Peptides against a protein of PDB entry 8BZL. Designs and how they scored, part 124

Target 1, 228 residues: chain A of PDB entry 8BZL
Amino acid sequence: SYDRAITVFSPDGHLFQVEYAQEAVKKGSTAVGVRGRDIVVLGVEKKSVAKLQDERTVRKICALDDNVCMAFAGLTADARIVINRARVECQSHRLTVEDPVTVEYITRYIASLKQRYTQSNGRRPFGISALIVGFDFDGTPRLYQTDPSGTYHAWKANAIGRGAKSVREFLEKNYTDEAIETDDLTIKLVIKALLEVVQSGGKNIELAVMRRDQSLKILNPEEIEKYV
Target 2, 242 residues: chain B of PDB entry 8BZL
Amino acid sequence: SRRYDSRTTIFSPEGRLYQVEYAMEAIGHAGTCLGILANDGVLLAAERRNIHKLLDEVFFSEKIYKLNEDMACSVAGITSDANVLTNELRLIAQRYLLQYQEPIPCEQLVTALCDIKQAYTQFGGKRPFGVSLLYIGWDKHYGFQLYQSDPSGNYGGWKATCIGNNSAAAVSMLKQDYKEGEMTLKSALALAIKVLNKTMDVSKLSAEKVEIATLTRENGKTVIRVLKQKEVEQLIKKHEEE

## One batch from the design tools (peptide; made by RFdiffusion4, then SolubleMPNN)

Design b1_p15_8_s3 (from b1_p15_8, 7 letters changed)
Fold by OpenDDE base, seed 4:
Structure b1_p15_8_s3 (fold): chain B 228 residues (1-228), chain C 242 residues (1-242), chain A 15 residues (1-15)
Amino acid sequence: as target 1 above (228 residues)
Amino acid sequence: as target 2 above (242 residues)
Amino acid sequence: MYDYYNGVPENYDPP
């Protein structure tokens, strides 16, 4: 029966649907995350908005809670489902535990959700990777990545999507303590990293910044150009 | 490669969802639907393909559906799928109203349906809906709005857009002629007629083959009106005289 | 190719 989405092991031990979902992620717009000392920064490649499209509806960086935000690469519709569930969990946590989620907690939640969709018959994996950034209640900045398999890890800096390889190579070379010494330098690092794969400068970059005890701020193009 | 084409809700080796793409292809064969946002209103224009004399004229709108007092939609694709989705939209809107004692914001209604669409692309035993929708509406948050959604569960806001047959050509024309910031409902109507005249596979555009609805604000209330055939005739006539 | 990421039909010429 062709009607069942089944993620099964191949004879050689591969989960093809998970691997194929990862291929979908690789076709997505590039996203980069960097953890600074007192700042977390997300940058996303802004594909040219179609003429006549409302830019308001083209956001790739979303808040999960006041202290957590997420960028993704891959299927936008899939991402919306994950984001919605994560938001519900964040609110639930606040109600039940009377404290905001830690970045790790919500990442684990998302990862577990993804994992279940790789093991349940009749479901396909989510075609998204995510960069999740924020601050724990103790003020510690965090960056996590999760992929379609449901794996997750903490990072100092990472990238996902089409240009992820080039961006990661750049970050591996340029991420130093000196490079993240200040908030401005951290922002500059993200922009420079994205410029490895994005043409035409700041107009094609969406940048979000979260500082300790502050809400997510999306920089406007003029603000981005100041760092170029 | 062919095995992935026939299986619902499965990624191809290249990371594609072919069933979604095929659903999009099916929509391309449907009648043309246009949406245009103006400063003082928003409109939907849809091609009527089934003009059967025996059709009960009581259906004032074949392709345009009122969702609530503040929103309407048009559909391109499989009729049965469209009926299911439009009914669901109405239910969602009604439940929201009952729960919150205020009308559902336009984007929230769109996203709610898009989540359903997405689910039909992810859960086994289901196929994607073979339907794209244009939504027009007004809310206190963003005023007049136009949205488009597709079988994948993706959506976007638009100043003007088109779905269905010859949508690419229509969009191209809209890009050329749409004047941002200067679009009145009157000019939008004229533009709709112009685009339909060029994109519909008909020798001559007639009022019987076109359905148009406008959404405006009057005295602090949303008014959704389907244009009468005579009004559409006048628009066509005016276009022919230019 | 359908743009799964932006929801743009293939017939939309990316700017």
Scores: peptide ipSAE 0.054, ipTM 0.731, DockQ to the pose 0.324
Fold by OpenDDE base, seed 3:
Parts: structure tokens; sequence; C-alpha cells
Structure b1_p15_8_s3 (fold): chain B 228 residues (1-228), chain C 242 residues (1-242), chain A 15 residues (1-15)
């Protein structure tokens, strides 16, 4: 009896391990991504840091490269593996192609990695979904989402994790050209979206912004409160 | 539910990894290990359960392992698994030193092992390690550090934490008594004894049942020292007098 | 219940 993690098709055509991995994602902290005109914003539900825990080690938003950042929902340990591989690929691409990756390229890489773990014998799927945002070399802001299956799509705005449904409903209603007309309005939109599922305001939100030709900026709680 | 209990680490319909949870449960039965970060050092305190008179004196503590000149760890869980992981930590640290001609940063060593732990939760034919670790260290980037890792491959930095038996009670006590920004190594040692005295299911805490290691900086060098039994006795005595 | 997502035991969560 192959006591190996095997992702196989059910008689009805479902990959149960992939679906179950998606259930794991749904239990994760909520993450939201919004593409503005000249800004991309990621927000994550920050569970109150346990007393005596070092806040430095609790990060759910990370840079993959200078022009790309990622938020995730699901298994943190799984996410580290994906992040590390993505970072290596970003650096490799810069070395071999002499240009930074496009957001689509690195998303496709991550998606392909995830897909392989759904098809390879002896491996379980990654228990993570990711929101990947950044700027292409031409200055175009991009937002992509990928899930445990390895599927990916481009979005104007999206959410993942336990509160994703509520956040998406909010975004569907409130994402307009007027709502993203300025960087500040875009940030405000993300915060408002997260507040649909997060209680106690800015203290429980991690927010990252990337503007055109600028590095990733993590906002401090005081900065977040200015937008509430 | 039983189908997911007997097979390789796979997701349950609810998105749970039961083998990881069961590994965590196994750790709950292990001896208590404490870590406390102070302003002038960091310490590990571990319950010694195997007190056999016929055991050869191991040069280094049974539960506390020196990883390199700047880091040590304590383990809670399956001893055989712990041996494998501690050996791996030493190898990783040594490889880094050889490659970069400088000690591996503390968090990098922790994450390297955590990636291995994670792999044992994802690859078929493998089971999770039944081990949690506390790491103490010093590096030039963040100074004194305390980390905790578990079978899932998750880790976090802490000012004070506990793994193993009665860890929940220990953590509660640490939360109550830990004074942020004012913790000296001396006070940390006293706190460790206090917590162990309450969490260990013994009528009286004895020095033979406790291993304590401190990590300090002296003259620009990291010093890892396992306290002598007499020193531990003095700490216990002092606690009893309070 | 172990928090798979944050890697912290439930007992570490503030009450």
Amino acid sequence: as target 1 above (228 residues)
Amino acid sequence: as target 2 above (242 residues)
Amino acid sequence: MYDYYNGVPENYDPP
C-alpha cells in the first residue's frame, strides 16, 4: 500500500486533495489585493500578536523582488517554500534575461510549481493561495491570484482566506474608477474592505503599498489609522 | 476520520493535517522546555526526565544542544527525531560557515530546519517530526534571540515561551511575570525556576531534574554555558526562600 | 486546536 500522498481524481473528476487544500486556505487569515491606477495595495488580517511574541517574525506580506510582492492565505510553512522558490526565480531571471520578471511571469512560475505538487506522486498540494502584485517593467500595475490547484488569473481586486467572500462582495460593490482615482483612495478602499471582516480597526491590519518606481512599503499602525 | 489518520500526511476534508496535529500531541507529553530572552542574555531551561545513575555523563546536557558558537537549542518530543534534527542544524550551520566565512544568522538557521520539517509534512512516505525546538542565539543583526519551531515547519520569535508538558500553564505564567524591557538574565533565571517549579509534576524541584543553559556576550564573543548543578541548586534555594 | 496558519498554539492567543 503506497503510503504516499497521492492526489488522484475521484470518479466525478475531482481532485480531493486540491479541494481540501482550498479548505485549508479558507481557514487562513484574510488577504486582499487591489490594483489602482499607479499603485498596488495588499492588506492582510493581522491576528493579534500573542503576548511575548516578536512581531518581526509575524509577516504575511513579503517581497519577491523589487517590483513584486505577495500575500498569502493558508499554511505559513508551505508559503515559505513557495516564497523562497519564487525569490530564487526572480533573481535567476534577472541574471539570465537581464530584466526583472513580469508579475505574470512569476505568477505563472508559482502556479506551475503548485500544479506540479498536485500531479507528482508522493507530494501533497500546497495549502496556500496567493495574491501577487507589482509592476511590470513598462510601469503597468498588476494583480494576480493563484490557488492550490495552480490556477491563476489577473484581477482588478480580489481576496483570499476566511473572510474572502465578504471582502469580495464589498469590492464588487465599491470598486469603481472613482474609488481608485488616487493612491490614497485606493488604500482607503483596501482598508474598508478588510474592515468588513476585521474588528478593532488598524491594529489588526497589515497593509503594504507599492507605487510605480517605488519599493514595497509596509504601513505602520499609525499610518493605517489615518485612512480609517 | 480514520482514513486520514493512517496514511501519509494529507489534507482532511476540513483542510487539517492530522499527522501534524498528532505530532504536536506527542510533544505535549515530552519534558518541559522554557526559553526566556533578557536584555543581557538568553536562556534555556529544560526538564530532565531520564535520571539514571548508570547513564554515562554526557558532556552536554541531555536536552540542550550546542549548535555552533552562537546558538543552542532545546528539544521537546521524540528523542530519535530530535537527534536527527539537531545534527542537521549543526550541519547547516557548518556549511554556511564554510561557504560564507561567517556564522549563520540565527533566523536563517531556524528557517532552514523549518523548511526541512515542512518537507516532511508535504512529501509522501514521510511523517512529520515529532519534535518542537527552542532556539537561543546571538547574531550581529538582531542581537539575542529566542525562536520556537514545531512539526509543521512554523516558527516564531519570542521574548519567552515554553514547549512540552504543561506548556500552556507555563506560557500563562510567563505572560504574567515577564517584564518587557526590564528582564535581566538574573531575573530570567529566577523566572525560569519559578515556572518550572509550578509546571513540573514534582513535589520538590531538584537540580538534578533541571538543565539550564545561558547564552551571553563577553568581550565581543558569545558564551554558551550550561549551569552546574550547584548553581541550579542555588537558584532553587533562592526561589524557595522567597 | 493548533493554528496551522499562524504557527502559534491557541494557548498563546490573548484571552
Scores: peptide ipSAE 0.036, ipTM 0.704, DockQ to the pose 0.312
Fold by OpenDDE base, seed 1:
Structure b1_p15_8_s3 (fold): chain B 228 residues (1-228), chain C 242 residues (1-242), chain A 15 residues (1-15)
Amino acid sequence: as target 1 above (228 residues)
Amino acid sequence: as target 2 above (242 residues)
Amino acid sequence: MYDYYNGVPENYDPP
């Protein structure tokens, strides 16, 4: 009997495989996203790269398009699949609609993909949550979060992964209009938020910044330390 | 909960994929494979376990596979699974070449296979591949490269790594002895022998039990060469004299 | 425990 992986409702109405996928996400490294006035910032906990590992191949922040970036928490292999599908969609959209995707659009696409994997017979849910940031064509900064169920919402700031609770608590206290008044302050906020759960300071943080009408910039460790 | 151990492609209550973990365990029982990146080349060294005198086909290389002109791999795990995956790698590489009229970048080939592996962890009715792979290659983008992939579909680039039996011990030794930025292919070969000598469950390392392949660049072309038994013997002898 | 996130073998404890 081919035991087909099925996501089914429990008697009490729970989708256990989705919940278990969420547990997988909680084991992932922490990621944080913050929407500023004219900037979006993603930060991820950088686990010490194993000695002899190529750092280039350990990236938790990726571009989906020129105007959209994504960080994730959870299964890296699963994330790669989602990222690839999203990238294809972004390019397809540019070709068919002649405009880049809105952040909401690509988030919805990803969310729909995830949702299908919760309802399709013979598929397990994706074990990832994602923070998706970027700029709409009109220059509006956006931050979205999606989870294994395929739900998504827009956020001012959010966190996912193992340290998400602590980071969110920090953001709830410290995210103010004053705190995001400048790009530098926004970056500082993200770093401070991550430092709630990341040990050894800026060396263990990967930070990506996208400014209005600019491409994704990954900050080097030296640049990060300037904000500490 | 052992109940989830037997089901493929489902999360445990703790968010684990036990079949992937079990596949990894199975790989731990396979022969040791090493990969070492040097400044002037990259190598694979693999334990040769199937030395049966009655085997009609003396496979010169049992565990090291040429994928294309610029890449090779070694496998640890279930042989049948490995055959399927190595064949797929060759097909992917060939299709890319036909489509783009240039060799597939190393990492792209690795990721393509990893996506397949991942699928076998996510789609029902499938089990994970019981195979880890080491990839060596050269491309114009990153030069010499070494990658490792596992049943989950995860992969990473490495300066040196090991899969299969006693891989943890091997990795530890590699960490101790690998000199970043100063590794020559010659030094890498010596290091490979050193590590294999300590990690293989044999009393004495012999050339018949070790396969080594090197990937170098000569006159702007990639050269993949499997070392002859005599060459391996010389390496072993040199190690014993040190 | 297998590191699902970094693809690190169980026996590879990053320092």
Scores: peptide ipSAE 0.090, ipTM 0.726, DockQ to the pose 0.324

Design b1_p15_8_s3 (from b1_p15_8, 7 letters changed)
Fold by OpenDDE base, seed 2:
Structure b1_p15_8_s3 (fold): chain B 228 residues (1-228), chain C 242 residues (1-242), chain A 15 residues (1-15)
Amino acid sequence: as target 1 above (228 residues)
Amino acid sequence: as target 2 above (242 residues)
Amino acid sequence: MYDYYNGVPENYDPP
């Protein structure tokens, strides 16, 4: 029966569909997030755009609201659904509560959405992990990660996707208060972290920066090369 | 491996959605559809396979559908699925027009349908649509546009692309011959014929087996035109003479 | 393998 629960426990207590969704994430392009003092930075591995493809339509970093942006690893079509729902929630929150969402709030919303898809009959898990960054109303920079299970945590720095292990190892060694002392150093840290898994330097990196009281800025390749 | 083949769309241990991949395989058996973006327009070219003498004169393109005044699409895959999706596209476009009193931007229409496609890959009791689409359009934001979508709900913008039978070979040819920044609609039409001639499973390319539509701007209005058989014949003849 | 991540068909994989 197609109406049976898709995500069920194995005899040994595993949710295989969630684990398999995590495997899908591991095949995705690498994304990295770093929280600085007054800046949040997202970087994504940019696969070479196929010849004749329009680069405009290949976006791995997106804004959820003026104060929140997200990068993801995994199934792009799944990500689009999550992004759209998150955007709607951000707007709804502004209307009902009369304040922008906190980064934690919207992360929790996304996480809850993902979790429901792991427990609802007739639904498979989302094949995505996400790095959600932004600023709370009080100006505090935040970084959160979600996975297909709906679990979420706050991070100083983290990575998801194919090269996540290597990038995380790099960050564990190099993330210090000194390394994030300035905005430029924070950006440099993200770039260096991505270069652990990206071969061709700045041309293969998509980088987004959000500073306090500023909108999301996507850096062009030339700007990225200045930090290399 | 077989356990994941017969059930609803679920992840394999390797993180694959086999039902989506199988849907894409089904599309590979469909007639070839090409899209080419030019500086002064965009075109769709599609193989017409169902030429039956008893078919009532199909005045309308079998594979190319007008969606609204500014957009058209071609389909490769299961015909019944295609009909459902093309109808949905028209409905979405119409609802947008009614709500906002302006035509829906091209990419928004594409994404709206892609969200539907994606849903059919995630919700139980449903199978993926066995259809890929090429979209051509014009809007005030990006001008002439070409998009491709697949059963997964993924989409992308393209300068030139192909779906259906022998799509890989067609794409290779397009990569070789497409001149970025210098593509006119005339040259695009010639390129379309060239590629179709090599990729279609026909002994000889004939106008009766090819449908071509162009989207241009005239006097500040979008014009979608399906080429007449005679026009297609002329294009084929010109190609045979080069 | 189908590229679920880039929305690009397999035939568009960079050489």
Scores: peptide ipSAE 0.154, ipTM 0.654, DockQ to the pose 0.371; fails the geometry check

Design b1_p15_8_s4 (from b1_p15_8, 5 letters changed)
Fold by OpenDDE base, seed 3:
Structure b1_p15_8_s4 (fold): chain B 228 residues (1-228), chain C 242 residues (1-242), chain A 15 residues (1-15)
Amino acid sequence: as target 1 above (228 residues)
Amino acid sequence: as target 2 above (242 residues)
Amino acid sequence: MYDYYDGVAEHYDPP
């Protein structure tokens, strides 16, 4: 039995399930990405974890490969599927091409995956947007965003999730060459951007940094407070 | 609003998955299951609702399932769905063991099932599983562990948690009484009885209505034990005397 | 109950 088509065009040309998936993204915690000169930074709004919940199992920033990391907004369960497939692709690429993926390549892969779920019968769109950051093999820092439709673009800075509009407005005003002149300034920019929507300072922020030729580093709350 | 209620799991205009939310609501009507992590072990306590005198004494707990030598789970929700998922957990664990010649790490087993749950929320012609699970286990990576998963495919690690009927009240009580870093299995058992006594809509807690399993380490091996009725009676009696 | 968006327990009203 053919799985009932879930995502279909409306008479006015809209893919409502894709648009509704975008609304799901807006219900997710805010994520921000900034490309610096020699650094990429991801920040995520950390929702207060229940007292008895293990914080270890709440992850919104993850590595896809040694040179690529991802933050997402939207459905956490959907994100796991995308992350797992992306990780497999990164490893496959290393095996078959003998080079790590470019940030654009893996973004395109993720975008293509999402797009297929908007067109395949019997599947709903992924309810996630992603910020994908990393370094290409030539040492160039990259930031990409993808949404439930499977579209993707390169950015200097961007935000996704419930507070994305406010964060983007802040970034549009404050993202300058001077603001990203150093790694520390770039980190400060991300924190300041998140503080537009996050209350109570560094305790409610998860921050990850990737520097050229270095692995992903998740900052602890004490390290974050040094930048506030 | 009704249009989204009758079809395959799709997004509402507000970005909600109502079928997932409704599945979660259904679980709220199921029997209570508790999980508590201690320093020297982890336990599951579950309400036994089907006490039918004519039921053959099923040697196995109705709500607590051994998954492998290092893990067990309890279920809240639709029994038929639970049976499918628990069977799948066992298969996943066994396949991993065969492939890698070591037990599957606890979180990996949980995530594998959660990916299946997620798939049933995304693929057409399927409905979400009307089941939440608590997982207890031990592995060499993180030691004793407690996880909870829901119909959405989300999961989390916990020190103590509850699913099913009156879960919110139970969690509140656990938050009040759980002593981080000082919880022994003995104290955890006492806490479980205390919470169940208050959350179960019964005049008097009886051993026949409660299933308890403990997971401990003895001589470098994981031991999963379902408490005997007499042991549960003793725990209840002790609670009543306090 | 988990918030199926963020994966955190809904019962936590932060004080």
Scores: peptide ipSAE 0.193, ipTM 0.734, DockQ to the pose 0.279
Fold by OpenDDE base, seed 1:
Structure b1_p15_8_s4 (fold): chain B 228 residues (1-228), chain C 242 residues (1-242), chain A 15 residues (1-15)
Amino acid sequence: as target 1 above (228 residues)
Amino acid sequence: as target 2 above (242 residues)
Amino acid sequence: MYDYYDGVAEHYDPP
């Protein structure tokens, strides 16, 4: 009997494979996203790369398009599949609609993809949550979060992964209009939030910044240390 | 908890993919494969276990596969799975060449296969491939490259790494002896022999039990060469004299 | 051996 992996309802109405996928997310490194006034910032916990490992191949923040970036927590291989599909959709949208995707649009696409994998026979859910940030064509900064179920919401700030609870608690206390008044303050907020769970300071943080009408910028460790 | 161990492509209550982990465990029992990146080349060294005198086909290279003119790989794990994956790698590389009229970039080939591996961890009725691979290659974008991939569909670039039996110990040794920025292919070969000598479950390292391939650039062309037994013998001898 | 969550080698001894 080919035991087809099926996501089915339990007698009490739970989708266990989805819940278990959420547990997989919690095993991933922490990611944080913050929406500022004219900036969006993603930060991820950088696990110490093995001495002989090429850091270039360990990326937790990626561009989906020129105006959209994504960080994830959970299964890296699963994330790659989602990222590739999202990138294709972003390009397709540009070709067919002649405009870049809105952050909401691409989030919804990703969410729909995830949802299908919770309902399709012979597929397991994606073991990833994602923070999706960027700018709409009108220049509005956006932050969305999606989980293995395919649920998504817009956020001012959020965190995913193993340290997400602590980071969220920090953000709930410290996210104010004053705290995001400037780009620098917004960046500082993200760093401070990550430092709640990341040991050894700025060396273990990867930070990506997208400003209005600018491309994704990955900050180097020296730049990050200036905000500590 | 054990019920999830036997089912493919499902999460455990703890969010683990046990079949992937078990596949990785199985690979740990396979012959050792090493990869080392140097400034002037990259190499694969693999343990040769199947030395049967009655084998009609003396495969010069049992564990090292040429993928295209610019890439080769070594495999650790289930041989049948490895054959399928190496064939797929060749097909992917060829299709890319036909489509774009240029060789596939090394990382793209690796990722393409990794996506296949990942699929076998996500789609029902499939089991993970019981294979890890080391990839060596050259492209115009990044030069000499070394990659490792596992049954999960994850991959990474490496300066030096090991898969298969005693891989952890090998990696530790590589970490100690690998000199970043100063590694020549000659030094890399010596290091490979050193590590294999210590990690292989043999009393004495012999050339018949080791396959080594080097990838270099000569006159603007990639050269993939499997070392002759005599060359390997010399490397072993040199190591014994040190 | 890779951690299939983060893609990092399992044998990373934290400093």
Scores: peptide ipSAE 0.190, ipTM 0.742, DockQ to the pose 0.278
Fold by OpenDDE base, seed 5:
Structure b1_p15_8_s4 (fold): chain B 228 residues (1-228), chain C 242 residues (1-242), chain A 15 residues (1-15)
Amino acid sequence: as target 1 above (228 residues)
Amino acid sequence: as target 2 above (242 residues)
Amino acid sequence: MYDYYDGVAEHYDPP
């Protein structure tokens, strides 16, 4: 069957391995991204870590560079590969161009990497979608999303993973200029969006914020509870 | 020949990697390996299944491997795969040492191997490794550490964990008895014996069927020691007396 | 044993 082969077209024009990779993404924990006026916020559904497991080794939100962060849904091991490649590219860009990457640039890089893995013989697609947020050198906040196919788009707000549909529906209704008027309101919006799919409140949410000219900040549970 | 290149771990219609899952299933049938982190050290305890009388008396650790001066690992799964991975770990550690003139941090070594494991789940002509590993180590960044990795290329840090046969039951027992912040190496050893006694498919735990290694710090140096059979016997006896 | 999606141990039943 065509679906058991390397990524090839079916007779009806489907790339089954890409579609199946998208299904893998849907099995991942939910991630949400929101672009505010002078802030970008990433939120992730925190799966309960085993009592004896070290939480330090479980990261769903990571920095790609000082001005770019990424959250993902899908295969964690796949994500690590993409993250590492993106980090190298960010550093390379700084060395060669003498400026940090734009959020669009690094997104395009990641997207192109993913696309190549959909067309290369003997490779399966990456089983991840990513939300990429950050600031361009001109101070403009950006949010991009990419999927296993290598497509990417700019967003005001978006969600990926198992609860993405519900979160997106919430964002479509509640994302307004008023809702993102302040940094605090933007953070609140993300938390409220995640609470559509996350049970037990702020304890099960990982939240990261990046403000203009500031580094990525991961909020602790106490800080998150302030917004609840 | 070209047909073999087409054999790739692929997604199922449901987004699953069955070859990875099957590899994990195979590990579930392997001998039990335990890792326990203590305040003053870290240990590995592993079931020894191959007790052949014809094995030369040099009790080479069947399942516990020294990786470098600061790290050791235990393996559950396919022995041949384990040998390849343990060798790779040693090579990675040595290359790092040569390049940076310092020992590789524990998590970096684990991650490097996990990236290899991941590659074997994504690239054509490769199958997942049928091996899970427990890593114990010390570095200047995080002190004593315990990690677990699986065929998917995922890993995590642990205070205590188990891989192989009856791992779920073992982990449950560890959760019940592990005292966070109060675990000494002595108590960890006792706990390891307790858990192995209950999880191993043997009527009575014997020192011949158990390998234990400890990693400690003495005078600013890491010491990795495999317990002698007599020491293990004493631990078992103490457990039986309680 | 970890799930290969989120890297969480399968045997973990949250309290």
Scores: peptide ipSAE 0.188, ipTM 0.741, DockQ to the pose 0.275

Design b1_p15_8_s4 (from b1_p15_8, 5 letters changed)
Fold by OpenDDE base, seed 2:
Structure b1_p15_8_s4 (fold): chain B 228 residues (1-228), chain C 242 residues (1-242), chain A 15 residues (1-15)
Amino acid sequence: as target 1 above (228 residues)
Amino acid sequence: as target 2 above (242 residues)
Amino acid sequence: MYDYYDGVAEHYDPP
């Protein structure tokens, strides 16, 4: 029967497919996001790519629009679907409302999409969590997180993926107003946080920064090493 | 029969909808929410479980949602489902206002959402929403109102009720202490603190773990107010002194 | 266990 529900309640009130999707996220590489005063920073653990694999094809940080970018943990194929839908929505919003999306708006869109996949026939939940960062039109930096269930919250700092627990523990201890007083300090905070779980130093970190009224900038390894 | 447990929106041989029942079990694991109707207002009180240091304090209320100028709700259950339903409530209310140039009556808004919930229990390929809601509101037809809805699409009006964790115990306490026709908003607030103190799975009730909203009428206008932490602390302190 | 009830996964909760 084509009408089989994939995500159903257990007798004890659990949605196992959502919980299992969360386990898939935990198997993903670690991503971290930090909101500074006038900067948002994303960091991702680089997985060892095969020698013959093109590194450009394995980007875990992507732009959704000029003012919004996203990092994810979990299934890369699932992420592509979400990213594409989000990009279309961002462009549609610009055309219809004549303003870019707020970070909250696009987060809510993504969250709603994920929730639908937990309540539709023949569809499993998305096996991804996402960190969504950017600037609202008023220049306010924002950081949001989404999970496979479709929940979302605003954060000062957060982490997702296999090393998320250790990274979050670090951030809880070290995220202070002094630690994010400057852009450079904010970047250092992200790098230090990610180094809690990344063994080979700066060469295994992908780092992206977005400043107010600036596009997403991915730092090269040499730039990252200056902060370590 | 396990076969009926794993399929959405089908009757068991006994005529039970197991997916709806399981959704209700899910709600039992959520934080406690209670509502109390008074003569001069209505209130919602909700347990706040999610206290994280790194959360951006943009949202003052995690579990209480303003729907329109005359209504608010509290949710127990799956947060993502709750967000979808609360958004739908806002859309329904706005469409009604646009079409009729007056606010939607409270019961009509509740019924509209309940029809949606019911549909998710009947149409193939949909699971029930794992959410119960408490609604507070005012309209010109019935004045102050309190409603409860569940995953089945059923709803009812209440003088006082509770959903979520330890809801049965809370309802029992409310039945004992609620005085029909004599309930003021002040007394309702005190009752809410009393019930939460006994039903929340915490050693000591603290203001950081409780959200309270009141709905009143002032100068012919509905006022929905979320209590400040200091106000909640005062209520807790008063309860501890009694 | 994923805490989808309160909107935060258990692994996201402080230890």
Scores: peptide ipSAE 0.025, ipTM 0.530, DockQ to the pose 0.033; fails the geometry check

